# Ledger of designs, part 250: peptides against a protein of PDB entry 8OXM

Target 1, 371 residues: chain A of PDB entry 8OXM
Amino acid sequence: FKAEFRLAGGVNLPKIIDCVGSDGKERRQLVKGRDDLRQDAVMQQVFQMCNTLLQRNTETRKRKLTICTYKVVPLSQRSGVLEWCTGTVPIGEFLVNNEDGAHKRYRPNDFSAFQCQKKMMEVQKKSFEEKYEVFMDVCQNFQPVFRYFCMEKFLDPAIWFEKRLAYTRSVATSSIVGYILGLGDRHVQNILINEQSAELVHIDLGVAFEQGKILPTPETVPFRLTRDIVDGMGITGVEGVFRRCCEKTMEVMRNSQETLLTIVEVLLYDPLFDWTMNPLKALYLQQRPEDETELHPTLNADDQECKRNLSDIDQSFNKVAERVLMRLQEKLKGVEEGTVLSVGGQVNLLIQQAIDPKNLSRLFPGWKAWV

## One batch from the design tools (peptide; made by RFdiffusion4, then SolubleMPNN)

Design b2_p23_8_s1 (from b2_p23_8, 13 letters changed)
Fold by OpenDDE base, seed 2:
Structure b2_p23_8_s1 (fold): chain B 371 residues (1-371), chain A 23 residues (1-23)
Amino acid sequence: as target 1 above (371 residues)
Amino acid sequence: DEVLKEKAKKILENLEKAAKELA
């Protein structure tokens, strides 16, 4: 370990430490001191299993459909070391950094990221109609710019084209696998982009198995497919490569139903894998930016006392786990809203749900659905 | 499929073992 550390941004102020490996290579490590990295570690293993399924299928293998994974070493229930995703940037940092974000650089006459957030926070407790109207006003005055990421990073036209395809494939694969696993909290800081590969790296996997739907402001989209995410695909948007990659990923997932159900069943009943939503986690995820300063580290409350009412908690837990398995089975059968859909029909419904401004306007303002 | 199930079990057993060694 080097004696120097850097602080990463964010509420938990994770420490970036440079380490020399036994191979003599310097590796940047992120030390999280308060997050349960076990959930991230488990979900990385699930992603590796999904990648194995995708690599077995000829069509998904030819398209190089994979979810980017990172190494997580849990050191305790409350601490761990993760391999820092070297050469990645949060999409939010590129898009909506207050100083030099792409929206400010390319669209200086649009609303600021702060103005957009303020407008959506003002209507947070309002009707769905008022939220929709303000969201449409925000969207009209905050136009997408994520196309410029690949244009800035990849100057050679042939490389640029290949990287835009890699990005589109990465979005498709992560969107469908994320939907199957019920991955939530896909805000712009939890999605990194690799500056060399243009592939996405999903971090902070603490909202899984549709637990985002039981948040005080429920998640209303199956995955992040916001206007900037779509703009990064270029002029074709969601049509062509993205849709086809979603369909081929969904086909592999549906054809792997028994394997996926068995994996998720084992994980849901693992007493060490806390996938359930708790009130403190819900509060943390949907905290106001103004309240970020007041979350004192005193949430060291001994999780030991919640273990006492085992019998009634176990029955409620088992019922939630059963519902998660049932819903996973429905997804893998193509059952949406009580109707059995084809792979193309299911993928189409999910795309429409993810891009619907009515669904996007209902999200928690911290999710930044206008980005 | 069985190979993935067995890998999943081994990963969970290794996570459980690591969690018990750190508890």
Scores: peptide ipSAE 0.019, ipTM 0.469, DockQ to the pose 0.022
Fold by OpenDDE base, seed 3:
Structure b2_p23_8_s1 (fold): chain B 371 residues (1-371), chain A 23 residues (1-23)
Amino acid sequence: as target 1 above (371 residues)
Amino acid sequence: DEVLKEKAKKILENLEKAAKELA
């Protein structure tokens, strides 16, 4: 390890450390100090299994449909080393960095990222109608710019086209697999983009199995398909390559139902895999900047073992696990809102839900649904 | 099926082993 460390920023103050491997290669590592990296480690293994299924199918293999994975080495229940994805940047850093973000560079007369966030925070406790109106005003005055990522990084037109295609495939694969697994908390800092491949890397996998729906502000979208995410696909947007890659990914997932159910069942009943949403985690994910001052860091997770009788905890846990498995089975059958859909019908519904400004306007302001 | 059950079992064994090495 080098003696120097950098702070990556964010609430957990993750430390970026440079490690020299036994092979003499420098590797950046992210040390998270408070997150259960076991969740990330388990979800990376699930993604590797999904990648194995996608590689077995000829249509998904030809399209190179994969979820980017990273190595997680848990060091404790609350600490571990993430192999920092070298050559990746958070999409939020590229888009909405205060000084040099793409929105400020390409749209200098639009609202600042701060103005957008402030406007949405002011209406956070308001009606859905008021949230929608303010969200539409924000969207009108904050136009998408993510198309410029590939244009800045890839000057050769043929390379640019290939990388935009790789991006679109990565969004499609991660969106559908993320939906099947019920992956939440897909804010712009939890999605990295590889500067060489244009593929997405999803990090912070602690909100899974639709646990984002039980947050104080419930998640209303199946995955992140915001205006900038769509703008990165180019002129065709969600139509053509993206839709077709979603359909082919969904087809493989649905055809792998028994396998996916067996894997998720094993994980849901693993006593070491705390996938359930707890009140402290919910407060942490949706904490207001104003509320940061009073939560003393001394709430050890150990003390709020409310002595709920072990039997009542086990019965309540088992009922939640059964509901998660039932909902996963429904998704893999194409059951949406009590109706059985074709792969194309299911993918269409998910795309419409993800791009609906009424759904996007209801999200927690920290999710930045206007980006 | 068996290869995936064996992978899931190996994941559990690795998690249990990691938990025992950290205890």
Scores: peptide ipSAE 0.020, ipTM 0.443, DockQ to the pose 0.021
Fold by OpenDDE base, seed 1:
Structure b2_p23_8_s1 (fold): chain B 371 residues (1-371), chain A 23 residues (1-23)
Amino acid sequence: as target 1 above (371 residues)
Amino acid sequence: DEVLKEKAKKILENLEKAAKELA
C-alpha cells in the first residue's frame, strides 16, 4: 500500500488507495469506511443475476444490455475493499469539478455548480412552486454538456457513435434494473463512466428497495435521468435507442418475475443484509455540507441499543419487507398507481417521471438534479 | 429459474461465510 490516499467523491468520502501487488503492478483500490459494503456486494450479485437474465433473452443479448459490475470484497461490517473500477471517472467529477469540469469548460458564462446548489438550497424548505421556479431558472442558466464526454474521449466518428450507443444502452439497462430494485435517484459521484467503453458503473448501493422514498426529502424519480444524463445520448435523447433498450430490459424483468421475487425475498429476510433505512443513514444521505462540521459522530453506536422489544422490531421489519415485495411484484406486473400498464406504457411513465422538471425540482438539492 | 435461485442461495451462503470469516 502507498502511504498516500486520495478521496473519491461521494457522500461517504471513500479512500482511493494505490496498492502495489506482489507482481509489481500498481492497482488502485477504493476503501470505503463506515459503509456496509455487504449491501454493495449483494447488489452486485443481483446485477450479475439480472445480467444472466439479459444474456438469456435474444433481444437483450443482441443489444448487449448489461449492468457493469465491480468486485466487492467486504473486509468488515464497516469496511471493505472495492476493486477500483480502473479506467472509470465519476460523472460528477467530469461534469462539475470546480477546476476543470465540463460545465465550466464548455459553458463558462452559465451559473457555477456552486451557484446552482446555493439557489436550490435556499428554496429547500419552500413550496413546490417556488422550488420549480428556481429549478427552471437554474436549468436555463446551467445547460447540459455531457455530450462532450464522448466527443473528447472518442475522436473517430465511427468509434464515437458506437460508444455513444454503448452509453445509451448502459443508461437504459441500469435505469430499468435500478427501478426494479428501487435504487431511485443516484448522486452524480455514485455513477462512474468507463473512459474506454462509455458504460456506466453504479457504486454505493446503500439505498435500495425504494428506501429513498422514506428519506426526509423523498425521492420523486424512478432513476437518474437528468439533463446531462440525457445529453450524453446525443440528439435522440430518451427516444429511439434508449426507450427501446428500456422496453426490452423491462420485458425481460417482467418475464422473470418469479425469479426476481424469489431472489429479493431471500435477500430481504437475510439477517446479515441491512437494507432498511435508519435515521442516522437518512441524516447522513441528506446532510447539508454546512451541517457536517457540527455532527461529530461521537454518538457511540453502543447507547442506541434501546431494547426495543425484539418482537416489535421483527413485526415492523416483516411489514416493511412484505411491502417491498408487494411493490416489487406490482412493478414486475406493470402496476403503476393502481393501473396495469403494458411494457411500453410502464417505460413511458417511468421516463416521463424521471425527466419531469417538477419531480426533479423536489429532489434533495445535495443530489444536484440540474446536472 | 431454479439455477438462479440456487445461485442466489449460494451467494447468500458465500456472504454469510465471508461475514463469519471476518468476525
Scores: peptide ipSAE 0.023, ipTM 0.491, DockQ to the pose 0.022
Fold by OpenDDE base, seed 5:
Structure b2_p23_8_s1 (fold): chain B 371 residues (1-371), chain A 23 residues (1-23)
Amino acid sequence: as target 1 above (371 residues)
Amino acid sequence: DEVLKEKAKKILENLEKAAKELA
């Protein structure tokens, strides 16, 4: 191990450490503290299974539809080493970095990222109508720029076009797989982009099985399909390549129902896989920057007192696990709001839900729905 | 299906083994 470390961006300030292997090769490692990396490890394995299903189907294989995976080595319940995705950057770092973010460079007359966040924080406890109005004002004065990522990284027009297609396919695959698994907390620091492939890498997979819906501010979108995410696809937006890749991914997931249900059932009843949302985790995920000073001492308090009667916990756990399995079965049958949809109908509904400014305006301000 | 179920079992066994090595 080298004695030097770099800080990665984000609340937990994860440390990038350069490691020399026994083979003499340097490998970058991300050391996360305080987070249970077992959830990330489990979800990476589920993604590898989804990739196996996608590779078996001719239509998804021809389109190279895959979700990007990385190696996770848990070191404890609160620490581990991630294989740092070399040559990746958080989309938030590219878009809304304080000094040199793409919004500031390409839209210097728009609202700053700080002004947008402040405006949305001011209305956080207001009505849905007031949140919607302020969100629309923010969106009008904060125009998308993510198209410039591929333009900056890929100067050759043929390479640029290929990489924009790779990006669009990666968004489609990860969006549908993420929806089926109920992945939440898809803020701009939890999504990395590979600077060479233009593919997305999803990190921090601790909000799964729709547990984002039981947060103090519930998640209202099936996946991240915000204006910058769409801008990266180019002029066609959500139409054409993105929609077709979503439909082909959803078709493979629905045709793999028995396999996916069996996998998720075994994971839900694994005593080592704590997928349930606890109150402390819920508070941590939606903590305000202003509240960071006060809640730091209470997260170190002994986990001993919330051991309510083991029997009532077990019955409540089993009921939540059953509900998760039932909802997964509905998704894989195309049951949305009590109606059975075709693959095209289901994908269309999910796209409309994800881009709806009424749904986006209701998200926690830290999710940055205007980016 | 069986090959994926067996992969899922091996994944769980590897997670249990990793968790036992960390406990």
Scores: peptide ipSAE 0.011, ipTM 0.456, DockQ to the pose 0.022

Design b2_p23_8_s2 (from b2_p23_8, 12 letters changed)
Fold by OpenDDE base, seed 3:
Structure b2_p23_8_s2 (fold): chain B 371 residues (1-371), chain A 23 residues (1-23)
Amino acid sequence: as target 1 above (371 residues)
Amino acid sequence: SELLEEKNKKIVENLLKAAEELA
């Protein structure tokens, strides 16, 4: 370990530590101090299994459809070392990092990222109609710029085209697999982009199995397909490569139903894998700046001995786990809103849900649905 | 720590074995 550490930005103040391996290679490591890195470790294993399924299929293998994985070494229930993805940047850092962000550089006359966030926070407690109107005003005055990521990094036109294609494939694969697993909390700081491959790396996998739907502000989109995410695909947007890669990924997932159900069942009943949403985690993910002042540290973990009989906890847990498995089985059968859809129909519905400004306007302002 | 790593290794090995038996 080097004696110097850097603070990564974010609520958990993750420490970036440069480590020299026994092989003499320097590796950046992210030390998270409060997150259950075991959740990330387990979800990385699920992603590796999904990658194995995608590699077995000729159509997905030819397209190089993979989810980028990272090594997680959990040191304790609350601490671990993430191998920091060297040569990655958070999408949010590239797009909206103060004055150096791509929005400020390419759209200097648009609303600032701060103005957008403020406007959406002001309507957070308002009607869905008021949220939608303000979201549309924000979107009109905050135009997408993520196309410039590949243009800045890849000056050769042939390389640029291949990297834009790699990006589009990565978005498609991670979106569909993320939907199947019910992955939430896909804000712009939880999605990294590799500066060399243009592939996405999803981090902070603590909201899974649709637990984002039970947040105080429920998640209303199946995955992140916001205007900047789409702009990075270039002129075709969601049509062509993205849609076709989503369909091919969904086809592999649906054809692997038994394997995926068995894996998820083992994970849901693992007493070490705390996938359930708890009130403290919900407060942490959707904390309002105003609510920081009154949470006195005196909520001793001791006094809410809600003596929910161990039997009632186990029965309630089992009922939630069964519901998660049933919903996973429905997704893998193409059952959406009680209707069985084809792969193309299911993918189309998911794309429409993800890009719908009515769904996007209802998200928690911290998710930054206008980016 | 070692017991948790060994349990996680066994869970991973069992998941890999179950995935190999289903493959």
Scores: peptide ipSAE 0.010, ipTM 0.458, DockQ to the pose 0.020
Fold by OpenDDE base, seed 2:
Structure b2_p23_8_s2 (fold): chain B 371 residues (1-371), chain A 23 residues (1-23)
Amino acid sequence: as target 1 above (371 residues)
Amino acid sequence: SELLEEKNKKIVENLLKAAEELA
């Protein structure tokens, strides 16, 4: 370890430490001091399994459909070391950095990221109609710019085109795999982009198995497919490459139903894998930006063993786990809203749900659905 | 670190084996 560390941005102020490996290579490590990295580690394993399934299929292998993974070493329930995703940037940092973000650079006359957030926070407790109207006003005055990421990073036209395809494939694969696993909390800081590959790296995997739907402000989209995410695909948007890659990923997932159900069943009943939503986690995920400064370290999650009878906790847990498995089975059968859909029909429904401004307007303002 | 990587590898390998035995 080098004696010097850097702070990464964010609420938990993770420490970036440079380490020399036994191979003599310097590796940057991120030390998280308060996050349960076990969930991230388990979800990385599930992603590796999904990648194995995608590599077995000829059509997904030819398209190089993979979800990007990173190394996680959980040290305790409250601490761990993860491999810093070297050469990645949060999409939020590129898009909506207060000083030099792409929206400010390319659209200086649009609303600031702060103005957009403020407008959406003002209507947070309002009707769905008022949220929709304000969201549409925000969207009209905050136009997408993520196309410029690939244009800035890849000057050669042939490389630019290939990287835009890699990005589109990465969005498709991660969106469908994320939907199957019920991955939530896909805000712009939890999605990194690799500056060399243009592939996405999903971090902070603490909301899985649709537990985002039981948040105080429930998640209303199956994955992040916001206007900037779509703009990064270029002029074709969600049509063509993205849709086809979603369909091929969904086909592999549906054809792997038994394998995926068994894996998820083992994980749901693993006593070391805390996937359930708790009130403290819900508060943390949907905290106001103004309150981010006041999260004093003193919420020791003391294991107050609320000695609820072990039997009643276990019965409630088992009922939630059973419901998660049932919903996973429905997804893998193509059952949406009580109707069995084809792969193309299911993927189309998910895309429409993800881009619907009515669904996007209902999300927690911290999710930044206008980005 | 190596022991934890090896444990995680074994968990992945066991999950992969369990998934292969059920496929």
Scores: peptide ipSAE 0.010, ipTM 0.465, DockQ to the pose 0.019
Fold by OpenDDE base, seed 4:
Structure b2_p23_8_s2 (fold): chain B 371 residues (1-371), chain A 23 residues (1-23)
Amino acid sequence: as target 1 above (371 residues)
Amino acid sequence: SELLEEKNKKIVENLLKAAEELA
């Protein structure tokens, strides 16, 4: 291991460590020091299974629809080595880095990322109407710039076009697979973009199976489809390639209902896979930036000795697991709000929910729904 | 660490087997 580490962006301050493998190859490794990388490891396996389903279907295979995966080596309950996706950058770092973020470079007269966050935090405890009005003001004064990622990285117009399509396909696959698995909205630092492929890599899979809906500020979107995410698709936005790739991904997921239910059932009842939202994790995920300085969660290891009375935990856990399975079955049947939808109808509803500024305005301000 | 890796590996192997049996 080299003595030098870089901090990756993010609440967890993951350390990028360069290591030399036994094969003499330098590999960048992300060392997360606070996250249960077991959840990431398990979710990477689920993504590999989803990729296998997508590869078996001719329509998704022709479109090269895949969710990007990375190798996770859990070293402990609190530490592990992610095979750092070499040549990836967090979309949040590209967009809203304090020094040279794309918003500052391309929109120097817009609100700063800090001003946007401050405005949205001021209304966090206000009505949905007040949140919506302030969100619209923020959005008006913070215009999307993520189109410039592909323009900066891919100077050749033909390459640029192909990479924008690769990005759009990656967003579509990740959005639908993420919806099926209940990943919800994704913090901008937990979405990496590959600087060579323009594909997205989702990291920090600590919220799954719609556990984001039970956060203190519940998630209101099925996946992250914010204005910058859409802007990266180019002028067509969510129409055309994105929509078709979502539909084809959803078709494969719905046609694989039994397989997906069985997989998720095994995962939900896996005693080593802590997918449940706990209060400490909820506090951690929705810490205010002002509170990040003081709450070192001394997750004192000592609270592990709460002898969870086996009987009451099993019943509550089983009821949550059953509810997750029922909701997964509904999604895979196209049941939305008690109505059975076609693949196109379901995908349309999900897109509309994800881009609705009313839903986006209700998200936790720390997750920057205006980005 | 090794016991956790081996358990996670077994879980992954069982999930892969279950997915292969359904395929």
Scores: peptide ipSAE 0.006, ipTM 0.347, DockQ to the pose 0.021
Fold by OpenDDE base, seed 1:
Order: sequence, then C-alpha cells, then structure tokens
Structure b2_p23_8_s2 (fold): chain B 371 residues (1-371), chain A 23 residues (1-23)
Amino acid sequence: as target 1 above (371 residues)
Amino acid sequence: SELLEEKNKKIVENLLKAAEELA
C-alpha cells in the first residue's frame, strides 16, 4: 500500500488506495471504511442475474443492454475493497468539480455549484411551492453541460455517435433495473462513467428496495434522470433510443417476474443482508454539513434497551419484507398507483416522474437534483 | 473475517444456484 490516499467523491468519502501487488503491478483500490460493502456485493450479483436475463432476450441482446458491474471484496462488516473501476470518473467530479468542472468551464456566467446548493439548502424546510420556485431559478441559471463529456472524449464523429448511444443504453438499463430493485435517486458521485465505453457504473448501493422513500426527506423520483443525465443523450433526450431501451428492459424484467421475486425473497430474508433503513444510516445519507459537528454520538447505547422483544422486531421485519415483495410484484405486473399499465405506459409514467421539476425540487438538496 | 467471507461466498453460491435452476 502507498502511504498516500486520495478521496474519491461520494457521500461516504471512500479512500482510493494505490496498492502494489506482489507482481509489481500498481492497482488502485477503493476502500470504503463505514459502509457495509455486503450490500454492494449482493446488488452486483442481482445485476449479474439481470444481465443474464437481458442476454437471453434477443431484443435486449441486440441492443447490448447491460448493467456495468464491479468486483466487491467485503473485508469486514464495515470495510471492503472495491476493485477500482479503472478508466471511470464520477459524473459529479466531471460536472461540478470546483476547479475544472464542466459547468464552470462551459457556463462560467451561471451560478456556481456552491450557490445552487446554498439556495436549495435555504429552502429545505420551506413549502413545496417555495422549493419549486427556487429550483426553477437554479435550473435557469445552471444549464446542463454533460453533452460535452462525449464531445471531449470522442473527437471522431462516428465514434462520438456510437458512444452517445452506449451512454443512452446504459442509462436506460440502469434506470429500469434500478427502479425494479428500488435504488431510487443516486448521488452524482455514486454514478461513474467509463471514459472509454461511455457506460455508467453505479456504486454505493446502500439504498435499495425503495428505502429511499422512508428517509427524512423521501425520494420522489424512481431513478436519477436529471437535466445533465438527459443532456448526455444529446438532442433526442429521453425520446427514441432511451425510451425504447427502457421499454425493452422493462419487458424482460416483467417477463422474468417469478425469477426476480424468488431472488429478492431469498435476499430479503437473508439475516446477513441488512437492507433495512436504520436511523443512523438515514442520518448519514442526509447529513447536513452543519450537523457534522454535533453528532459525536457517544452512542454507548448500552446493550440493555436492545432487548426489545426479538419477537416484535422479527414481526416488524417480516411485515417490511412482505411490503417490499408486494411492491416488487406490483412493479413487475405494471401496477402503478393501483392501475395496471402496459410496458410503454409504465415506462412513460416513470420517465415523467423522473424528469418532473416538482419531484426534483423535493429531493434532498445534498443529492443535487439540479445537476 | 473468514466466516464472513465463507458466508458471503455461500450466499453468492446459493443465489447463483437459484439463478441457474431458473435458467
């Protein structure tokens, strides 16, 4: 191990450690020190299964619809080594890095990322109307620039077009599978883009099975489809390739209902897979920069009060697991808001929900829904 | 550590088997 570490972006401040192997090869490793990487490992396996389903279907195979996976080696309950996704960068680093971010480079007269965050933090406890108005002002003065990623990386027009299609397909596949698994909105530092393939890699899968809806500021979108994410698709935006790839992915997921339910049921009842939202995890995910100072919980939570009847905890857990399975079954049947939708109708509803400025304005400001 | 690796490996193997039986 080198003595130097770099911080990767992200909520959890993962440390990039350069390791020299016994073979003399330098390997970058992402070390997460506070998260249960078992959740990431389990979700990578679910993604591999989804990829298998997508490869079996002729229409999704022809479109090369896959979710990029990474190797997770859990070292402990709180630490593990991610195989660094070599040749990837966080979307947030490319877009809103304070020094050389694409917004600053291409839109120097727009609001800074800090000004946008400050404005949205000031209205965090305000009405939905006030949040919407400030979000629209922020969006007007912070225009999307993610189109420039492919333009900077791929100078040949034919390659540029192919890579933009690969990006669009990757967003579509990850959005629909992410919706089925209830990953919800994703922090911009938890979405990596491959600089060679233009495909997305989703990391930090600590919110799954719609547990983002029970956060202090609940999620209001089925997946991240912010203005920059859409801008990367080019002139067609969410129409054409993206929509068709979402529909074909959703068709495969719905046709694989029994398989997906069985897999998720096994995961939900695995006592080693803690997918439930706990108050500490919720607080950590939505911590304000101002709240970091006071929460030294000396939670010496004495062992005594956790003797709440094991029976009541198990019954509460089982009721949550059953609700998750029921909601998964609804999604896979196309049941949205008590109505059965076609694949096209369901995908359309999800896209509209994900791009709605009213939904985006209600998200936790720390997740930067204007990016 | 080893017991967690072995348990995670067994979860992986059971999920892969369940995916193979549904394959």
Scores: peptide ipSAE 0.009, ipTM 0.443, DockQ to the pose 0.021

